# Designs tried in a protein design run: peptides against a protein of PDB entry 2AUS. Part 160

Target 1, 323 residues: chain A of PDB entry 2AUS
Amino acid sequence: ADIKREVIVKDDKAETNPKWGFPPDKRPIELHIQYGVINLDKPPGPTSHEVVAWIKRILNLEKAGHGGTLDPKVSGVLPVALERATRVVQALLPAGKEYVALMHLHGDVPEDKIRAVMKEFEGEIIQRPPLRSAVKRRLRTRKVYYIEILEIDGRDVLFRVGVEAGTYIRSLIHHIGLALGVGAHMAELRRTRSGPFKEDETLVTLHDLVDYYHFWKEDGIEEYIRKAIQPMEKAVEHLPKIWIKDSAVAAVAHGANLTVPGIVKLNAGIKKGDLVAIMTLKDELVALGKAMMSTQEMIERSKGIAVDVEKVFMPRDWYPKLW

## One batch from the design tools (peptide; made by RFdiffusion4, then SolubleMPNN)

Design b2_p20_8_s3 (from b2_p20_8, 13 letters changed)
Fold by OpenDDE base, seed 5:
Structure b2_p20_8_s3 (fold): chain B 323 residues (1-323), chain A 20 residues (1-20)
Amino acid sequence: as target 1 above (323 residues)
Amino acid sequence: SAAEEEARRRFAELLARARA
């Protein structure tokens, strides 16, 4: 999520009509909910699926999906995409994660040795998925971006860890324990970040959602529920973006592939095969798709398919057909 | 379990201290 992406402008004269679309900050409350993502503080106890089912019940929704499973005992940041935004979770599944973990050592180890060994686990690690994982139990590499020891108290080690999606912190702690020679287990785990979603003022509980929905439905106060739901565009902030002309929006919203002439600006460093977000000039999410060209090819070429559109989010009528 | 409650308490204490 923290990758700074340069924006390359291809058409510096491109303007957008302010009357078209619904910018993320200007959606009526019902529409905001339909295109929303909750930064949920998942409690310990329930499964991520149970929590999604409860949110659907609380908010009277037909559809919702989560941005990456947390185990029942694990608390913290669970992005829950709502209704029309449900499929945006596909952008969040591959996103990096941060956790705070409590590791309990099964023996006494000098603090300096703990610090030294844990630092060696920064970088590429080999993991085997747990038995209960729906993922094939093949050995796989995962990146540990950073390990920050917060506190060491005897056999208890509190640490922050940034990891590639699908890194198992339980397995990491097990391997650290083996490397220390005493063994270890994961005593507690909290997810503090899932891509662009973190512990901040947008983090809400299930109880908050109950109260905020009540304030809206019974008292007519929409402010709380509006703040509790982020626009779906938040869920794609970490993706490379391509911004398109107003004249291209309706075609893409109908499922047409994005062609090179429709591009106004784009992020640097897009590679062929990357998941990209197609945006309007008002930063509205039109669609997710697969890049069929690099950034450089999209700049240099005058024609061709830039993005294979896989998932449309924008309604077909927000922008006029200009073809 | 009592062990899980103690672990949770300890985690909360350590987390609070690490945020201070």
Scores: peptide ipSAE 0.055, ipTM 0.719, DockQ to the pose 0.971; fails the geometry check
Fold by OpenDDE base, seed 3:
Structure b2_p20_8_s3 (fold): chain B 323 residues (1-323), chain A 20 residues (1-20)
Amino acid sequence: as target 1 above (323 residues)
Amino acid sequence: SAAEEEARRRFAELLARARA
């Protein structure tokens, strides 16, 4: 999520009509909810699916989905995409994650040795998915971006860890325990980050959502529920982006593939096969798709399919059909 | 951060439970 991407301008004269679309900051409250993502602080106890079902009941929603399962006992950052935004969770599944974990050692180990061994687990690690995972139990490589030891108290080690999506912290702790020679298990786990969603002022509880919905429906105060829901565009901040002409928006919103002439600007470093976000010049999410060209090919070519559009989010009527 | 405070709180709670 923290990778700064250069923006390459292909058409510096492209303008946008201010009367078209609904920029993320200008959506009426009902529309904001329809295209919203909650940065939920998932409590320990319930499943991620139960929590999503509760949010649907609290907010009177037909549809919602979460940005990657947390185990029942695991708390913290669970992005929940609402209604029309529900499918944006696909952008969050491959995103990096951060956790704070408590590891309990099964024997006494000097603190210096704990620190030295845990540092060796930064980088590429080999993992086997747990039995309960829908993923086939084959060995796979995963990246540990960083390990930060926060506190050591005897056999208990509190640490922060940044990991590639689908890294199992329980398995990491097991391997650390083996490397220390005493064994270890995961005592507690909290997710502190999921891509662009982190523990910040946007993090809300289920109780907050109950109260904020009540303030809106009973007292007519929309401010709290508006702040508790992020625009769906936040869920794609970590993706490479392609910004398109107003004249191309309606076609993409109807499910047409993005062609090279529709591109105004794009991020550097897009490769063929990458998941990309197609944006308006007002930073509205039109669609997610698969890049069919590199950034360089999208700059150099005058024609061709740039993006195979997989998921449309924007309504068909926000921008006029100009063909 | 709120994460660190909650982690420290949970750590303290777990340490208290593990020592009990």
Scores: peptide ipSAE 0.021, ipTM 0.632, DockQ to the pose 0.144
Fold by OpenDDE base, seed 2:
Order: C-alpha cells, then structure tokens, then sequence
Structure b2_p20_8_s3 (fold): chain B 323 residues (1-323), chain A 20 residues (1-20)
C-alpha cells in the first residue's frame, strides 16, 4: 500500500466538468453510505460474518461485505464495504496485511537467539492452510515482508509482522517455536493493517457506529456517521489507477471496456493482467478491471482495449452519454 | 517454483538447527 506510484500524464489538456459526478468528499450522506467502507475495529469474540451482520442491522443496510476474514479471537482492522460498494472488497482480499502478535515460548531462550531466528523468517516461508480454511491444504509459499520485535519479556515475545495476503500468523509462530527448539504458540493477535486501512483516526468500533447512527436519525447530526464511513475510493488506494476523460465515463459505467483514447493519466508499472482502478478526473471510482496492456503499451498505442472492465461501481447517470 | 524450493530448503535448515 505504501508504494508511491508515479503518475504519467497522457493528455495534459483534459478538463472535467464540475457539474458531473459526485466526488468522494461531496456525496450527500445517503449516497456516501451507499458507496462507503467502514474501517472497523473488530472486537475479539465474534466472527467477521457476525460483525458484518451487526453493521447491517445497526445502519439499516441490505448488503455489506468484509475485506478479509479475521478469526473470532483476532481483533483489529476489518474493512467493511457497504451497499453498492460491497464488491470493492475484491480489491482488499489480495492486499498485504500487518499484525501485532504475542508469541509465548514453551521454554527459555536467550534474547539474542530469539532475535536472530525471527529475522531468518523474513522473506519467503512455507505454509499449509489450517483445516478450517476453504483453501486446499497444499503447501504454498507466502512472503513475510518484515518482522519487528517490539518487546521480549522472558518467554513472551511481542512483535509486528507485515505479510502477504493469506499468510497464517499462527503457523508462522509455530514454525518460529520449532526453529527456537522449545516450541511456541500464538497467545494474542491483532490486525493493524489491511491494505490502505490501518489503525488511524478512521478506525471505529461497533459502539461508535450505534451512537453515530443514533445522532443522525434522532438528532439530525450527520457529521459523526459521515466521518465514520470512508468513501469506497479508499479501498482502491493501493491499486494502480487509470484516470479517464469525462466522455469515456458513461460508457465504462455502462460496462464498456476502456479503450486507449479514453486515458488521460495513469500510474507507472501496470502490467498486463493487473487489477486496476478506473477513475474519473475527480478521483471517483468508475470500475475495477483487468489491464489488457502495460503502462508502456497504453502510452505508445493510439487504439485498443486498455482495460477489461470486470466490476462497475459508478451509476450510469452520473455522467452524460457522449457517444 | 524456484521460490517454493528455496523456501523448503530454508525451512529445513531452520528445523535442522533447532534439533541440533
């Protein structure tokens, strides 16, 4: 998520009409909710599905979905996409994750040995999915991006870990314990990051949502519920982006593929097959799609399909049909 | 994959050191 992508401008004269669309910061409260994502602090105890069901009841919603399962005992960052934004979670599932974990060792190990062995788990690791996973129990590799030891107190090791999506921290701790020769188990786990969502001022509890919804419905105060819900565009911040002309927006919103002439600017480093976000010049999410060209091909070519549009989010009427 | 084989080797080395 922290990879700054260069923006390449293809058409520096392209303007946008301020009367068209609904920029993320200018949506009426009802529309903001319909295209919203909550950065939820999931409590320990309930399943991620139970928490999503509670949010739907609290906010009187028909649909919602989460950006990646947390086990019942695991707390922390759970992105919950609302209503028309529900399918934006597909952008969050493959995103990197960060956790803070408490590992309990089953024997005494010198601190220098703990630090040395844990550093050896940075990089590619072997994992087997747990028995309860819908994923086939085949051995697979996962990347550990970093391990930061925060505290060592005798047999208790508190650490931060950044991992590839679908890395099992419980399995990592088990393997660290084996490598230390004494064994270990996961005592506590909190997710501190899921792609662009982290522990910051946007993190809210279920209790906050109850209170904020009440303030809106009973007192007419929308400010709190507005701040508690992020625009769906937040859920695609980590993806490579392609910004399109106003004249191309309505066609893409109708499910047409993006062609090269519709591109105004784009991120560097797009490869064929990448998931990309198609944006307006007002940073509104139009659609998610699969890149059919690299960034270089999208610059050099005058025609052709740039993006195969897989999922439209923008309503068809926000921009006029100019075709 | 080459990455899977390297990860297998690394894990085996870590386990061997823990048993020594």
Amino acid sequence: as target 1 above (323 residues)
Amino acid sequence: SAAEEEARRRFAELLARARA
Scores: peptide ipSAE 0.014, ipTM 0.503, DockQ to the pose 0.023
Fold by OpenDDE base, seed 1:
Structure b2_p20_8_s3 (fold): chain B 323 residues (1-323), chain A 20 residues (1-20)
Amino acid sequence: as target 1 above (323 residues)
Amino acid sequence: SAAEEEARRRFAELLARARA
């Protein structure tokens, strides 16, 4: 999520009509909810699916989805995409995750040895998915981006860990315990980050959502529920972006692939096959798609399919049909 | 289990110290 991406401008004269679309900051509350994502603090106990079902009941929603399963006993950051934004979770599934974990060692180990061994687990690791995973139980490589030891207290080790999507912290702790020679288990786990969603002022509980919905429906106060729901555009902040002309928006919103002439500006470092967010000049999410060209090819070429559009989010009527 | 409740308390305490 913290990847700074350079923005390359292809058309510096491109303007946007202020009458078209609904920028994230200008959506009426009902429309904001329809295109919203909650940064939920998932409690320990319920499944991620049960929590999504509760949110749907609390907020009187038809549809919602989560940005990556947390185990029942695991708490913390669970992005929940609402209504028309439900499919934005696809951008969050491949995103990096951060956790705080409590590891309990099954024997006494000097702190210096703990610190030394845990550093060796930064980088590529081989994991086997747990039995409960829908993923085939084949050995797979995953990246540990960083391990930060927060506290060591005898046999208890509290640490922060940044990992590639689908890394199993329980398995990591098991292997650390083996490397220490005493064995270990995961006592507690909290997810502190899922892509662009972290523990910040946007993190809300189920109780907060109950209260905030009540304040809106019974007291006419929309401020709290508005703040509790992030625009769907938040869920794509970590993706490379392509910004398009107003004249291209309606075509993409109808499911047409993005062609090179429609591009106004784009992030550097897009590779063929990357998941990209197609944005308006007002930073509205139009669609997600697969890059069919690199950034360099999108700059150098005058024509061709730049993005294979996979998921449209923008309604067809927000921008005029100009073809 | 009692062990899980103790682990939860310990986790919360350690997390609070690590955030201070």
Scores: peptide ipSAE 0.022, ipTM 0.622, DockQ to the pose 0.945; fails the geometry check

## One batch from the design tools (peptide; made by RFdiffusion4, then SolubleMPNN)

Design b2_p21_1_s1 (from b2_p21_1, 10 letters changed)
Fold by OpenDDE base, seed 5:
Structure b2_p21_1_s1 (fold): chain B 323 residues (1-323), chain A 21 residues (1-21)
Amino acid sequence: as target 1 above (323 residues)
Amino acid sequence: DDAAARARFEELLARAREREA
């Protein structure tokens, strides 16, 4: 859910030095790749791990990671974080997902009944993970944020569905089929969204990546490969953010916890224990961490640990040590 | 058949996109 978070300013006079850091829009191509995330259109057939291995070969990368497994037969949005950005995928794992699914009914059902029953599956649902999942097969609640029926044609129902991370669409369709009384199965599935990554102009294929890398390496044309790779900051757009003073950046980049005096502005609604993105005033990702205070506590307090820094992304030398 | 299911998916998705446009 794209809940726009309010931004609360603590220091309206805080300035940033334009000479420090590398804003997402100002990275040289090699640095952009090192801190990049591909919005990949995963083809049906390969595993998400095979696709990541292919991207590593195509782009001559040492490391990469994906923002959440798609089954072999499932196509669509697979965020692939590159090189120094690889660990940013941890921000995408808990992110909401959207899919377009084809449900095939095992019997004839009136359209009005299909629509009525599918609407009842909006909200909290009880699911059991499939046998093949690495997740313990415990019953768990998941949120279905919305179901939008796109097409009903005989026994085929095409629908869009927004879900909490780790909702099994196959299980949802099975339960819909049971509720309809005829049974159903998932015939096809495409992921159309993974947090901030969606089907848009940034969505690229493996073939696109081959061509774009060739154009860069052989023809010296950077434009295509630059557009095919998003800055790692894209992968944290859905997180609550805390923006920090230039004087605090180097300390956090060295793994120091963020203290309250370092905060310039922050999103509303941060709770203790939330995953937060620590940003510069130039919207550069410094680190991910665990909030040790609420937004309100970070506003009211003059001192203390605001964020327990868990994962540093920014190089230690982009900002000077001012301590 | 996985190919038939894919073809049906693409057909219905195209139809849906034409109505959203």
Scores: peptide ipSAE 0.642, ipTM 0.958, DockQ to the pose 0.924
Fold by OpenDDE base, seed 1:
Structure b2_p21_1_s1 (fold): chain B 323 residues (1-323), chain A 21 residues (1-21)
Amino acid sequence: as target 1 above (323 residues)
Amino acid sequence: DDAAARARFEELLARAREREA
């Protein structure tokens, strides 16, 4: 569930100049692309890197990056951040994932037993990363948030699973098969969610992107390519947010740390060390950074570094220097 | 094998979507 974070207002009198910045809904098409993220339906077959390279060719882009690798055989939701937004993918790496998986059992098991055993795999599990993973092959705990059985047909079990980032569904299915006593393997896997990106009307294919780019470049129709690209702000919807004064925006856009006096409003439940999105009062992404204070400390303190700014996205000239 | 697994996945996913609708 998208946990709606409470918003705490520190300065209810803070206004924003409508002439400064470029809110996501007001970006010209070229600027929208420069700060865009595609919710791509990755086909099975190609690597996530090959798909990113194809998108760069299709859309004539210098830079792009993906919000978390899908294996070649895995289809579905692959967020692809474009150009100046490329680095926003770091917000998606730690985000929860959802998959639909087909598990094939190596023997016959009663449906009641399948349901009972699969329910026991909700919660904390111990996994060993596969050999091909860039992650050290140490045992690690991961959370399974939910398992929803969609279909049971003989030895085939279709299920939805919500998991912590870097949970291996293939390993989960292997352990379920062991617990059932017959063994199992992952026959198919599709990712249906990556943080704020899901299977919805924003999901587009590589074919759609070819057509939509052609309609824009050859026919002058920008509507399709505009809808196919989400603003980079979509890629941070799941993060805790801090909204800042217009007078603080240019300093943060130049790479200065956010200090407490710059905060207008913030989400509840920020902890020291959390990844946070620094936003304007027009919901423009200025930067990503590490919280140096809790929400409570940011409310109670009059001064100090609230956020260590790690990645700036906003251009330096969108807001005036007011220092 | 991979094609058969994919076809079975799409079949069962279609059934699941029809029940959620």
Scores: peptide ipSAE 0.645, ipTM 0.958, DockQ to the pose 0.934
Fold by OpenDDE base, seed 2:
Formats: C-alpha cells, sequence, structure tokens
Structure b2_p21_1_s1 (fold): chain B 323 residues (1-323), chain A 21 residues (1-21)
C-alpha cells in the first residue's frame, strides 16, 4: 500500500479556481459526514453488518457500507464509508490487508523450526476458501507479502502478516501447523490494516462515536466528530490517480468519460484495465473509473477516452459546467 | 476457551508493543 507512485505532470500551467469545489479539509461538518469514512475499531462479537447498522443509528445516517468483511470474532480495522461516500468501499475490497494473529500449536516445536517454517510461507500460497464464503470453493493462489513473528511463548505464536485481499489467515495457520508436523489453529485474529486505513490516531470505537456525536448535537462541539471521520479521499490513497482540469470536472461529475485533454497530471504505472481515482487539482475525488489507456498512452496521445467513468462521487454543482 | 484465547492474545500483543516502543 505504501508504494510512492511517481507523479507525471502533463500541464504545468494548469490552475484551479479557489471558489469551486470543497477540498477534503474545508468541508462544513454536515458535508464532511456526507463524504466521510470512519476508521472503525470493530469489536469482537458482532458481524460487520451489525456494526454498520449501529453506526447508522448512532450518527443518524440513511446509508453506510464497510471496506471488507471481518468475521464476528475478528476485531480491528474496519473502514465504514458514510452516505454519499458509501460506494468508495469498492476501492478497499482489492486492497492488501495486515493482521496480527495468535496461532496455537498442538505440540511442542523448537523456536528455530517455527521461525524457519513460517518464513517459507512468505510468497505465493495455494488456498481453498472456507465453506462459509460466498466464493466458489476453487483452489486459488494468494500472496503473503510478509510474516513477522512478534512473540513465541511455548505453544503460542503471535505474528504479524501482510496478505493479498481474500487470503484466509485461518487456512494459512492450518497449513503452517501441518508443515510443523504438530498441527495448529487460529486462537485469535485482529486486522491492523486495510489498504490506507491502519491502527493510528484516526482509529475510533463505537463508544467514541456515541460520545463525539453527543458533543456535537447537545454541546455544539464539532471538533471530535470531525476528527473521527476521514474524508472519502482517504479511501482512494492506495489507487493510481489522475488529476484533471477545472473545465473537465463538471462533465465527469455528470458521468462523462474522461478524455486525454482533461488530464493535468497522473501517476506513473497505470495499465489499461486498472481502477483509477479521478481527482481535482484540490485533491477532491470526482469519480472512480477503469483506465482505457496506460500512463504512457495518456502522455503521448492528444485525444481519446482515458478513463471509463464507473462511479461518480462529486455533486454536479461543485464546479461550473464549462461545455 | 474463547475468553482465555483473547486474554492470551492481549497479553502477548501488549508485550510485543512494549518491545516496539
Amino acid sequence: as target 1 above (323 residues)
Amino acid sequence: DDAAARARFEELLARAREREA
């Protein structure tokens, strides 16, 4: 997720009108909530859907959605997109995940052997989805990006693991246990990262949200609820970005495809078929779309459809229609 | 069983965080 993408400037003279739009850090509190994402610390016990329903009740919202299901017993980072931002969760589904897991071994194993075997599980692994998944139980490859052993205490192994989206940590632990020869099971699991969302100062509980909403509604103090909600633009930080001219914003906000002349700057390494975020020069999310060209083609060509616009987020009236 | 596993997880995670600090 932390791959710094190079930014290629196509038009170095492009300016933006400060009177148009609402930059992420300058939204009125009601508008900030309408375009918000909560970095929720999901408690163990409830389903991810029950937690979303509670947030909707606490914050008096019509719509919300989560950035990838956590099982009832699993705690930690659950991004919850609010109201007009609800559809931004589509950007978080394919994002990498990090977990801290407690593995319990069914026999005694020397620490050196534990460390050696767990290191062999970095890279490509073959998994079968569990019975409870809506996914067809076909064997599939998944990437384990890293395994970091945090603690070894007898038969208990605490470890951090970075994985491709839809990797099953329970299945990983089962296979590690088989490779160790004694067997193992997943005793506890916490998600510590979901794409750009991690354990940091933005992580909030359901109790925090109750208190912060009360401070806003009863005491007129908006500061706490403002800090507890991230702008929807946070949910697309891990995507390749294309920044567009002010003159192109209203067209894209109306659902028009992005054409090459509208591009001011873009990230390197965009491939045809990639999910991309279309941004204003004020770093406002206009839309998500599918790249119809590579970065190189978007630089070299003077015309053509650069992005097939799939999901518009920006209201149609934030920028004037200039066509 | 589930409560004991959670308590053990919290204990080991606290120990790991103290070493990273």
Scores: peptide ipSAE 0.646, ipTM 0.959, DockQ to the pose 0.909
Fold by OpenDDE base, seed 3:
Structure b2_p21_1_s1 (fold): chain B 323 residues (1-323), chain A 21 residues (1-21)
Amino acid sequence: as target 1 above (323 residues)
Amino acid sequence: DDAAARARFEELLARAREREA
C-alpha cells in the first residue's frame, strides 16, 4: 500500500545550507549514474543476474544489484541499483509486489465460480516455499492485498495480483486451481510493480539503455540516459523516513549511529526494528538503518540512539564535519 | 508450449490494456 506516512516535525527552525550536498535533481550525469537505479523491463529468458551483468557492460559499470529476483521466464519490473547505490536494493526486498499472471485451468469452470473463488484468496494465505527458493520450506502466511481479474477466456484467466514480499504466485495459482476443483498452473507471469517501481514512463529495456548510452557517449546527448536512471532515493520512497540536521549528516555518512538530537522531522508509525531511511533536509539519502526507538520515543526523548546505521550511501565529503 | 503461453499472455494483456485506456 502506498500509505502516505504522516510527517512529524521535531525542529521547525532547522535550516539547510544550499551549498552542501547534491540533491537528486542537481547531480551531474556521472554522479547521477553513480547513485542511480534503473527501472528495468526484464525480458523473458535471461536470469536476473545475467541481466545485471549486461547492464554493467552496456553502461561500463563496476557493480550493480537487483531489487529482487525474477525467474528466467518472468518478465517486467526489475529495479537495478548502480555503483554506489548497489546496496539500496535491500530496501526493495520487503516491499510489496504486483504481478499480472496467466492462469491456465485444467478443466472448464463457469466464470461466476472463477470470480467467486479467486476473491476468497484475498487476504491471508498459507504457503510453502518451492524447492528452488533459498527460503526454508516451512509453512508461512502471506498477504494477498488484492486480486483483479482482467480477462477470462475459456480456461485462460489473466489477473493482476498485489502481494506481500516473498509470496509465490505459482503456489497461489496451484491453490486456486485446487479450490476450483479442476486444477491450474501458471502459464505466464510478469511483475508490474516492486515497491515504488512500476510500469510507467521510467520503465526501460536493455535496448533503450544501449541506445541512450550511445547518444550520451558518442553524440554528447545526456537527456535520455539521465531520464532512464532514477535517483537512488526513489528506491526508499516506501520506507519510513527520518530527516536530520546538516550538523548530523557528516557523522552518519562516516558510519555513526543517528542520535535523537540530530532529528528534524520523521514519519509517524516507526516501530523499533523497522528499516528506515535517513534523509537530509534536501531529501538526499544518507543511510539505511534499523530503528532503535519508536516514533514516539524519538519525539519524547532528548538523547539516545534513534537509528543503528547499517548502510551508508552518501559520500563523507558532501557535508562538512561539524563535530 | 512456452511460446504458445507467451503469445496467449501477450494477446490477453493487450486486450486488457485496451479496456483500461
Scores: peptide ipSAE 0.644, ipTM 0.958, DockQ to the pose 0.902

